# Designs tried in a protein design run: peptides against a protein of PDB entry 4PN1. Part 22

Target 1, 261 residues: chain A of PDB entry 4PN1
Amino acid sequence: KIEMNFLNKPIVPDTTKVISNFLTHYLITEPVEHVEIEAKLGTLIDLETQNRFEFPVMNETILNPEFNLRTRFESDMTASEHKYLNEFLNQAFRDSQKPGRLPFAYKHTKQVDLFYETEDNSRDKIRVSKNQSDNQVLACVKKRRVADLFLYCPNDAFDIRISISDELPVSMPSGNQQPSLTRLKDRVGYVHQEIKIDLTKTTQNDPVYDTTERHELEVEFGNIADLRDRAQKAKDGMEAPLFRRVQLFMDNVRILRREHS

## One batch from the design tools (peptide; aimed at target 1 F67)

Design b1_p14_8_s2 (made by RFdiffusion4, then SolubleMPNN; from b1_p14_8, 4 letters changed)
Fold by OpenDDE base, seed 3:
Structure b1_p14_8_s2 (fold): chain B 261 residues (1-261), chain A 14 residues (1-14)
Amino acid sequence: as target 1 above (261 residues)
Amino acid sequence: SSIFLTSENSSIFL
């Protein structure tokens, strides 16, 4: 007979606990009402060297947000990396359709995002997302970035930013208002066990990255209500359901960040 | 010009 450890009980990785606590804060303690929780693949760039950040660790490490490490996060990848991940996810989709598996769902969306200044001159812009094919409004939101948690992943192709955002539904801008920014997005979305994986190609004139094309991969919690319920249970002393859900999320992220062309 | 994922630049489902 083989046992898992000297207690013969599952043990939760420290990464799972730290992330779970981070999520619980913004789900329960200081709750964000219209919360979006996503992980983006990218690179932590050292502002001094302009190269990938070097930290004296040998594995996946959550960076303490209280410390300014003089880094920026580039949520981008090369076209070849993006293509590879697309092929990888397509294969994963196909394999999941086999008997005995839980299937992926798939959706391909081409949209235009129109950004509008707010009437109150707030820093947050209103984003109107429209379907490119029929110009139907998909969403109208005011998105605010609430918090970030960075994972330095020295053994993987990508570092990770987990972001908490507030996506407040708002009324459509006035019909005479012009957008301050327009982005064209081509998104292929994969959903497995209510975890969303999106590959997005964005065409824009980006004043920050000075690029007209961006390739992103994001992993998102697809069932916030369930996650919030799990987080509440964790606050009440039952942590296992939350840990399992965070573990699932992070395992999907870990699979993806290891894949590269 | 607008650039989206294509069969040439990706392996997206058609």
Scores: peptide ipSAE 0.018, ipTM 0.584, DockQ to the pose 0.015
OpenDDE base, seeds 1, 2, 4, 5: peptide ipSAE 0.018, 0.016, 0.015, 0.018; ipTM 0.589, 0.604, 0.573, 0.573

Design b1_p14_8_s3 (made by RFdiffusion4, then SolubleMPNN; from b1_p14_8, 5 letters changed)
Fold by OpenDDE base, seed 3:
Structure b1_p14_8_s3 (fold): chain B 261 residues (1-261), chain A 14 residues (1-14)
Amino acid sequence: as target 1 above (261 residues)
Amino acid sequence: SSIFLTSENSTRFL
């Protein structure tokens, strides 16, 4: 007979615990009402060298937000990396349609985001998202970034930013108001076990600045109500359901950040 | 318990 360890019990990775505690804080302890929780692939850049940050660690490491590490996070990748990930996810989608698997869902969306100033001149702009084909409104929100947690991943192509945001639903701007900024998004979305994986190509034209193009991959918790329930149970002493969900999320992120062209 | 902060020096698209 073989046992997994001297207790013959599962052990939870420390990364899972740290992330679970981070999420629990903003789900339960200091709850964000309209919470969005996503991980973006990108690069931690050393502000002194303008190259990828080199921290003296050998594996995936959650950075302590209380320390100024003189870094910035760039949530972007090359077009070739983005294309590779798209092809990879397309194959994963196809494989998941086979008997005995849980299938991916797939959605392709082309939208325009219109940003409007608020009446109170707050920093948070109103974002109206519309379908490019028929101009139907998809969403109207004020998004506020609440917290970030960074993972330095020295062995992988990308570092990770996990972000907590508040997406407050708001009324549409007045018909006479003009947007201060317009952004085009081409998004392909994959959903597996209520984890959303989005590849987004964003194009922004600014009258003052040159056209900016960004290629992003994000992984998002698709069922916040379930996640909040799990976090509450964790606060009540039953941590296993939360740990399992966070582990699933992070395993998907880990798969993706290791893939590159 | 650690305080979780928002990064002010991330590359923003907005």
Scores: peptide ipSAE 0.022, ipTM 0.416, DockQ to the pose 0.052
OpenDDE base, seeds 1, 2, 4, 5: peptide ipSAE 0.016, 0.018, 0.017, 0.017; ipTM 0.495, 0.498, 0.542, 0.498

Design b1_p14_8_s4 (made by RFdiffusion4, then SolubleMPNN; from b1_p14_8, 6 letters changed)
Fold by OpenDDE base, seed 2:
Structure b1_p14_8_s4 (fold): chain B 261 residues (1-261), chain A 14 residues (1-14)
Amino acid sequence: as target 1 above (261 residues)
Amino acid sequence: SSIFLTSENSKIYD
């Protein structure tokens, strides 16, 4: 007989616990009403060197937000990396359609995001998202970044930012308002076990600056209600369901951040 | 809504 350890009981990695606690705080303790929880692949940049941040650790490490490490997070990758991930996820999709697997769902969306200033001149702009093909409104929200958790991943191509955001549905701007900014988004979306994986190419044309293109990969919890339920159970002393869900989420993130051309 | 992945819609890049 083989046992998993000397207690013969599951043990939860610290990473899972830390992230779970982080999520629980903004799901239950100080709940964000219209919460969005996503992880983005990118690079932690050392503001002093303008190179990738270097920390004396040898594996995935959650950075303590209480310490000012003088970093910024670049949620971008090269076009070639982005293309590779697109192909990788396409293959993963195909493989998941085979017998014995849970299948991916897939959607390709091209949208335009229109940003509008608010009447109170708040930093949070109203974002109207429209489908490029038929100009149908997909969403109208005011998004507020609430909190971030950064993972330094020295062995992988990308570092990770986990973000808590509040996406408040709001009324459409008045017809006389003009957008202050427009962004074109080409997004391929994959869903597996209610975890959303989006590859997004964003194009922004600025009259002063050259056209800029961003290449983003984000992983999002697709079922917030379920996650909130799990978090509540965790607060009530039953942590296992939350830990399992967070572990699944992070494993998907880990797979993706290891891939590169 | 979700659609099936095809060669026509599977890629961001041409």
Scores: peptide ipSAE 0.160, ipTM 0.773, DockQ to the pose 0.014
OpenDDE base, seeds 1, 3, 4, 5: peptide ipSAE 0.124, 0.034, 0.021, 0.091; ipTM 0.756, 0.688, 0.612, 0.708; seed 4 fails the geometry check

## One batch from the design tools (peptide; aimed at target 1 V18 F22 N64)

Design b1_p15_1 (made by RFdiffusion4)
Pose (drawn by RFdiffusion4):
Structure b1_p15_1 (pose): chain A 256 residues (1-205, 211-261), chain P 15 residues (1-15)
Amino acid sequence: KIEMNFLNKPIVPDTTKVISNFLTHYLITEPVEHVEIEAKLGTLIDLETQNRFEFPVMNETILNPEFNLRTRFESDMTASEHKYLNEFLNQAFRDSQKPGRLPFAYKHTKQVDLFYETEDNSRDKIRVSKNQSDNQVLACVKKRRVADLFLYCPNDAFDIRISISDELPVSMPSGNQQPSLTRLKDRVGYVHQEIKIDLTKTTQNTTERHELEVEFGNIADLRDRAQKAKDGMEAPLFRRVQLFMDNVRILRREHS
Amino acid sequence: SSWIDSSRNSPALVS
């Protein structure tokens, strides 16, 4: 017989607790009506060295946003790093279809991104996405970035950025308006337990941009868990962000 | 209150 600790009850990891606080704030305390919560793989770049961020730590660590660490985030990876993750996810996809396993879901999208500027003093963009096939509109949203949280991961090839955005559905722009940006997007979507794993390849109309992003697919349920956490029963919320961060961690450690 | 006030003394949050 073995116990996990001298209490024999599970304990919350420090990082899971902190991220739960970050998510509960923008879900409940200062709520965002049309919230998108996603984490992207990439690289933390030191502004002076223009290289990867160096920090005297040995494990995955959350950076305090109230400190100026002179850093930016590169949400990009090489084509090989993108293909490597593609193969790994495909293998993980088929293994989930076997007996006893909760299966993956799959959705491949070939679409066009159109970005517009706003009439306001804000730096928001109006995004119009269309199919590359029939050109029917998939979405028309005004997107506002609310908050970011950076995880420096010295043991891995990637760092993590957790972004909280606000995607408000809006009406279509006028025809007599030039889009600020137009590009193709090849998004390969995997879904497991309502956690979305998106592998995107954007082509600038040339420059290519490869990304991997992980987002909560069921926000309404997550908002409910955030409410229960604020009222004391915080175990479901913890279990949820633990699953999210563990998925993000598995993909982060996958590299040649 | 801000979310960081509940996490300011957390060892997982570093500067």

Design b1_p15_1_s1 (made by RFdiffusion4, then SolubleMPNN; from b1_p15_1, 6 letters changed)
Fold by OpenDDE base, seed 2:
Structure b1_p15_1_s1 (fold): chain B 261 residues (1-261), chain A 15 residues (1-15)
Amino acid sequence: as target 1 above (261 residues)
Amino acid sequence: MSWLDKVKDSPALVS
């Protein structure tokens, strides 16, 4: 007879536990009202060397935010990497349509984001998102970054930033206001088990600098209400439901960051 | 209270 361990009970990996605690804090303890929770693929850059930071660890490691590591996170990848991931996800989509699988949903969206200054000159700008095809307003929000958690992934092509943001719905800017910045977003979105995976090409025109293009991959919790419920259950002593959801999320992230490595 | 202290005191860790 084989057992899982000497207790014959499943255990939660330490990474999952730490992330679950992080999420629980901003879902329950100090709740963010309009919370967005996403992981972005990118690179931790050493500010001294301008190269990828090297930590004395051999596996996925959550960095302690209390340490000033003198790093920045670049949430970008090459066009080639982005294309590869797109093809990879397309294949995963196709495979998921087979009998016995849970299918992906797919959506291709092109939007324009217009950024407006606030009347109070706050650092937080109002973002109006419109569909490029019909100019319909998709959202009007004021987004605030609340917290970040960084994962150094020495064995993979990308490091990870998990971000907590507050997306406050706000009224449309006055018709007399001009946007301070305009970004075009070409996004292909995949959804599997309420986890959203988005590949986004962002084009920005700068009057001083040449047009810049960014290639991003983000993984987002698609059902915040359910996640909050799971976190509440964890508070009530039922940890497994939250841990399982976080584990699913992280496994998807792990799959993606390993590609093109 | 540090950021870590806040997170460490979260229900998912304490329970």
Scores: peptide ipSAE 0.071, ipTM 0.728, DockQ to the pose 0.138
OpenDDE base, seeds 1, 3, 4, 5: peptide ipSAE 0.039, 0.038, 0.008, 0.067; ipTM 0.693, 0.677, 0.325, 0.736

Design b1_p15_1_s2 (made by RFdiffusion4, then SolubleMPNN; from b1_p15_1, 6 letters changed)
Fold by OpenDDE base, seed 3:
Structure b1_p15_1_s2 (fold): chain B 261 residues (1-261), chain A 15 residues (1-15)
Amino acid sequence: as target 1 above (261 residues)
Amino acid sequence: MSWLDYIKDSPALVS
């Protein structure tokens, strides 16, 4: 007979606890009203060397935000890496359609994001997202980044940024206003157990700079109401539901960040 | 109040 440990009970990884605490703060303690919670794959860059950051740790590590590590995060990846991840997710999608599995849902969206200045000239721009095919409005929001949590992952292809954002729905800008910036987005979205995985190719035309293309992969909590409920239960002393949900989220992130061309 | 203020030091068991 084998037991998993001397208590013969599952334990929660420290990473799960730290992330759960972070999320609980912005879900319950100082709640963000229209919260978006996503993890992006990318690279922590050392500002001094302009190379990938080197930290004296040997595994996945949440960086303490109280310390200025003189880093920046690039959420971009190469086209080949992005293509590889797309093929990987397509295979995962196919495998999930088999009997006995929980299936992925899939959606391909091509949209244009139009950014408008606010009447008060605030730093936050209004983003209008439209479907490229029929020009129908998908969303009109003001998005504000609230907080970031960085994971340094020395053994994997990518580091991780978990971001808390506030997406405030707002009225459409006046028809006489011109956008200050336009971005084209080609997005393939996968949903499994209410966790969203998006591969996005973004094309931006700048009047001063050459056209830039960015390739991003993001993982998002698809059911914020459920997550908030779990966080509230955690504050009330029942932590297991939140830990399970965060563990699921992070396992998906861990699978993806290990994949590379 | 920082979210770091109420981090538990001990491992948690799954219920």
Scores: peptide ipSAE 0.102, ipTM 0.619, DockQ to the pose 0.215
OpenDDE base, seeds 1, 2, 4, 5: peptide ipSAE 0.043, 0.092, 0.021, 0.078; ipTM 0.527, 0.640, 0.385, 0.631

Design b1_p15_1_s3 (made by RFdiffusion4, then SolubleMPNN; from b1_p15_1, 6 letters changed)
Fold by OpenDDE base, seed 4:
Structure b1_p15_1_s3 (fold): chain B 261 residues (1-261), chain A 15 residues (1-15)
Amino acid sequence: as target 1 above (261 residues)
Amino acid sequence: MSWLDFIKDSPALVS
């Protein structure tokens, strides 16, 4: 007979605890009403060297946000890396369709995002997302970045930014307004156990600058209501449900960040 | 108020 440990009880990784507390704050303590919680794969860049940040740690570590490490996060990857991840996720999707597995859901979406300035000239732009095929409005939101948590992952292909955002639904801009920015998005979305995994190719046409392409991979909590419920339970002293959900999320992130071309 | 102020030592074990 094998036991998990000398208490024969699950133990919560410290990473899970820290992230859970981070999420609980913005779900319950100072709740963001229209919260989006996502992890992006990318690279922490040292502003001094312009290379990947080097920190004296040997594994995944959450960076303390109180310390200015003079870094920036690049939520981008090469086309080759992105293609590899797409192929990897396609295989994972196929494997999940087998008997005895929980299946992925799959959706391919091509959309255009139109960004509009707000009347008050706030930093937050209104984003109108439309389906490229039929021009149907998918969303009209003002997204505000609320908080970030960075994970330095020296052993993996990518570092991670976990972001809390407020996606406030807003009315459509007036018909007389022109978008300040237009982005084409080719998104392949995978959903497994209410965790969303999105591969996105973004094309931005700038009249002054050459067309730029970005390749992003995002992992998002697909059921915010459930997550909020779990966070509330955690505040009430029952932390296990939240820890389990965060652990699931992070394990998915860990799988993805280890994959490389 | 920073979320860091609300970080508490939670039970390490999952019930």
Scores: peptide ipSAE 0.146, ipTM 0.646, DockQ to the pose 0.194
OpenDDE base, seeds 1, 2, 3, 5: peptide ipSAE 0.008, 0.129, 0.139, 0.141; ipTM 0.314, 0.649, 0.639, 0.647

Design b1_p15_1_s4 (made by RFdiffusion4, then SolubleMPNN; from b1_p15_1, 6 letters changed)
Fold by OpenDDE base, seed 3:
Structure b1_p15_1_s4 (fold): chain B 261 residues (1-261), chain A 15 residues (1-15)
Amino acid sequence: as target 1 above (261 residues)
Amino acid sequence: MSWLDFVKDSPALVS
């Protein structure tokens, strides 16, 4: 007879608990009203060396935000890496359509993001997202980054940034107002068990600089209301539902960050 | 209040 451990019960990893507490803070304790919670794949760069940050740990590690590690996060990846991940996710999509599996949903969108200055010249710009084909408005928001949590992943191709953002819906700018910046986005989106996985190619034209292209992969909680409910239950002493949801999210992130061309 | 203040200090079991 074999048992899991001397209690014969599953346990919760520390990573899950730390992330759960981070999320609970911005969902319940100091709640962000229009919260977006996403993880981006990228690289922690050491500002002194301009190389990938090196920390004396041997596995996935949440960095303590109270320490200035003199790093920046690069959310970009190579075109080859991005292509590989796209092919990987396409295969995962196909496999999930088989009998007995929970299927992925898939959506391909091409949009333009138009950034407008606010009347008060605040730092936060209004972002209008439109479908490129018919110019239909997809969203009009003011987005503010509230908090970041960084995971250093020395054994994987990518490090992780988990971000809390506030996406405030706002009225459309006046029709005579011109955008200060435009970005083209080609996005393929996958949804599995209300976890969103997006691959995005972003093109930005600058009148002074050459056209730049960025390749990003993001993983997002697709059901914030459910997540907030789970976080509230956790505050009330029932932590298991939140832990299970965070574990699902992080397992998806872990699968993706290990993949490389 | 810091989010570093854990709801539960002891290791948790999954249920």
Scores: peptide ipSAE 0.100, ipTM 0.560, DockQ to the pose 0.207
OpenDDE base, seeds 1, 2, 4, 5: peptide ipSAE 0.042, 0.086, 0.076, 0.055; ipTM 0.498, 0.554, 0.558, 0.522; seed 1 fails the geometry check

Design b1_p15_2 (made by RFdiffusion4)
Pose (drawn by RFdiffusion4):
Structure b1_p15_2 (pose): chain A 256 residues (1-205, 211-261), chain P 15 residues (1-15)
Amino acid sequence: KIEMNFLNKPIVPDTTKVISNFLTHYLITEPVEHVEIEAKLGTLIDLETQNRFEFPVMNETILNPEFNLRTRFESDMTASEHKYLNEFLNQAFRDSQKPGRLPFAYKHTKQVDLFYETEDNSRDKIRVSKNQSDNQVLACVKKRRVADLFLYCPNDAFDIRISISDELPVSMPSGNQQPSLTRLKDRVGYVHQEIKIDLTKTTQNTTERHELEVEFGNIADLRDRAQKAKDGMEAPLFRRVQLFMDNVRILRREHS
Amino acid sequence: TPVFTDEEKELLATP
């Protein structure tokens, strides 16, 4: 017989607790009506060296946003790094279809992105996405970035950015308006336990941009867990962000 | 309202 600790009850990892606080704030305390919560793989770039961020730590760590670390985030990866993750996810996809497993879901989207500027002093963009096939509109949203949280991961090829955005559905722009940006987007979507794993390849109308992103697919349920956590029963919220971060961690460690 | 308490800020990485 073996116990996990001298209490024999599970304890919350420090990171899971902190991220739960970050998510509960923008879900409950200062709520965002149309919230998107996603984490992207990429690289933390030191502004002076223009290389990967160097920090005297040995494990995944959350950077305090109240400190100026002179850093930016590159949400980009090579084509090989993108293909390598594609193959890994495909293999993980088929393995989930076997007996005893909770299966993956799949959705491949070939669409066009149209970005517009706003009439306000804000730096928000109005995004219009259309099918490349029939050109029917998939979405028309005004997107506002609310908050970011950066995880430096010295043991891995990637760092993590957790973004909280606000995607408000809005009406279509006028025809007599030039879009600020137009590009193709090849999004390969995997879904497991309502956690979305998106593998995106955008083509600038040339420059290519390869990305991997992981977002909560069921916000309404997550908001409910955040409410229970604020009221004391915080175990369901912890279990949820633990699953999210563990998925993000698996994909982060996958590299040649 | 602050996102983090003083005790939680001690868990975060700083210079």

Design b1_p15_2_s1 (made by RFdiffusion4, then SolubleMPNN; from b1_p15_2, 7 letters changed)
Fold by OpenDDE base, seed 3:
Structure b1_p15_2_s1 (fold): chain B 261 residues (1-261), chain A 15 residues (1-15)
Amino acid sequence: as target 1 above (261 residues)
Amino acid sequence: APVFSEEELKLLFKP
């Protein structure tokens, strides 16, 4: 007979515990009302060298936010990398449709994001998202980033930023207001077990600069109410449901960040 | 038990 360890019980990785605590803080302790929780694939850049950040660790590491590491996070990848991930996810989608599997859901959305200044000239802009085909309003929100947690991943193609945002639904701007910025988004979305994986191509037309295109991959918790319930249970002493959900989320992120063209 | 106290979490994760 073989056992898992000397306790013959599963053990939770430190990464799962740290992230679970981070989420619990903004779900329960200082709760964000309209919380969005997402992980973006990208690169930690050393501001001094302008190269990928180098840290004396050999595996996935959550960076301590108390230390100013003089880094920036670039939530972008090459068109080739983005295409590869799209093909990879398409194959995963197809495989999940087989008998005995839990299927992916898929949605392709082309939208225009219009940014408007607020009446109080606050730093947070109102974002109106419209469907490109029929101009139907998809969302109207004020989004504010509340907190970030960075994972340095020296063995993988990408580093990770986990972000807590407050996405407040607001009324539409008056018809007389002009947008200060317009962005086109081509988004393909995959949903598996209420975890959303989005590939987004964003085109921005700058009157002064050339048209810029960004390629982003995001992983998001699709059921915040369930996540908040799990976080509350964790606060009450039952941590397993939260740990399982965070582990699932992070395993999906880990699969994706290892893939490259 | 949580990895960090509530006070530690505020120090670590609050921008």
Scores: peptide ipSAE 0.057, ipTM 0.506, DockQ to the pose 0.142
OpenDDE base, seeds 1, 2, 4, 5: peptide ipSAE 0.022, 0.008, 0.005, 0.006; ipTM 0.500, 0.399, 0.326, 0.361; seed 2 fails the geometry check

Design b1_p15_2_s2 (made by RFdiffusion4, then SolubleMPNN; from b1_p15_2, 7 letters changed)
Fold by OpenDDE base, seed 1:
Structure b1_p15_2_s2 (fold): chain B 261 residues (1-261), chain A 15 residues (1-15)
Amino acid sequence: as target 1 above (261 residues)
Amino acid sequence: SPVFSEEELKLLFKP
């Protein structure tokens, strides 16, 4: 007979606790109504050196937002890295279809995002998303970034930004308004146990600058209602369900950020 | 660009 530890009880990693508390704050304590919670793979850049940030830690570390580390986060990767991750996820998808496994779901979407200025000149733009094939409106939202939590991952290919956003549904802009920005998005989505993994290629045409292309990978909680329920239970003293869900989310993120070409 | 489209994956993994 073996035991997990001298208490023979599961122990929660500190990272899981910190992230769980962060999520609980914006799910329960100061609840965001139309919350989106995602982790993006990218690079923490030191503003002074313009290189990847260096911090005196040896493993995955949540950065304290109270400290100004003079960093920016670049949610981009090379085309080769993006292709590698796509192939990796395709293989994971295939393997999950085998008997005894929980299968991935897959979705490929091509959309155009049109950004409109608000009448009040607010910082937040209205985003209208349309299907590229038939111009069907998929969404019309005003997205507000509420909070970010950054993970420095010195041993991995990517650092992580966990973001809390409010995606407020809004009315369509008037027909006389012109978009200030247009983006084409080619997105492949993988869903496993209600965790969404999206690979997105974004193309933006600038009249002054050449066409810019970005390659992004994001991991999102696909069931916010369940997550909110778990967070509420955690506030009520039952933390295990939330910790398990956050652990699952983070394990998926950890798998992905370790992969590189 | 995705290596496999949804249509391609559906074709590969028929239920």
Scores: peptide ipSAE 0.021, ipTM 0.489, DockQ to the pose 0.013
OpenDDE base, seeds 2, 3, 4, 5: peptide ipSAE 0.005, 0.000, 0.016, 0.006; ipTM 0.294, 0.306, 0.450, 0.405; seed 3 fails the geometry check

Design b1_p15_2_s3 (made by RFdiffusion4, then SolubleMPNN; from b1_p15_2, 6 letters changed)
Fold by OpenDDE base, seed 2:
Structure b1_p15_2_s3 (fold): chain B 261 residues (1-261), chain A 15 residues (1-15)
Amino acid sequence: as target 1 above (261 residues)
Amino acid sequence: APVFTEEELKLLFKP
């Protein structure tokens, strides 16, 4: 007979606990009403060297937000890396269609995001999202970044930013208002067990700046209601359901951040 | 330019 450990009980990794607590705070303790929770692949850049930061650690490490580490996070990747991840996810999709597996769902979306300044000159812009094919309005929101949690991953291709955002539905801007920024988004989305994985190519047309292109990969919790329920249970002393969901999320992130051409 | 065309994606995801 094999036992898990000398207590013969499951143990939760510290990383899972830290992330779970982080999520619980913004789901339950100081709840964000229209919460979006995502992880982006990217690079922690040392502001002094402008290179990837080299922390004195040898594995996945959650950075303490209380310390100013003089870093920025770049959520961009090369076109080659993005293509590789797309091919990787396509293969994962195909494999998941086999008998005995839970299948991926797939969706390709082309979207235009129009950003408008608010009348009160708020830092937060209004984003109107439209389908590129028919210009139908998909959403009109004001997005606020609430919190970030950074994971330095020295052995992997990418570092991770987990972000809490508030996406408040708002009224459409006045018809005479011009957008201050336009973004074209070409997104391929994969969903597995209510975890969303999106590869997004973004083209930004700015009146002030030259057109920029970004390649991003994000992993999002697809069922916030369930996650909130799990977080509430955790606050009530039953942590296991939340831990399991966070572990699933992080395992998917870990798979993706290791992939490179 | 799109990452993949709809046609390409349909081809890629056909079993």
Scores: peptide ipSAE 0.022, ipTM 0.413, DockQ to the pose 0.013
OpenDDE base, seeds 1, 3, 4, 5: peptide ipSAE 0.000, 0.006, 0.000, 0.009; ipTM 0.304, 0.322, 0.350, 0.370; seed 3 fails the geometry check

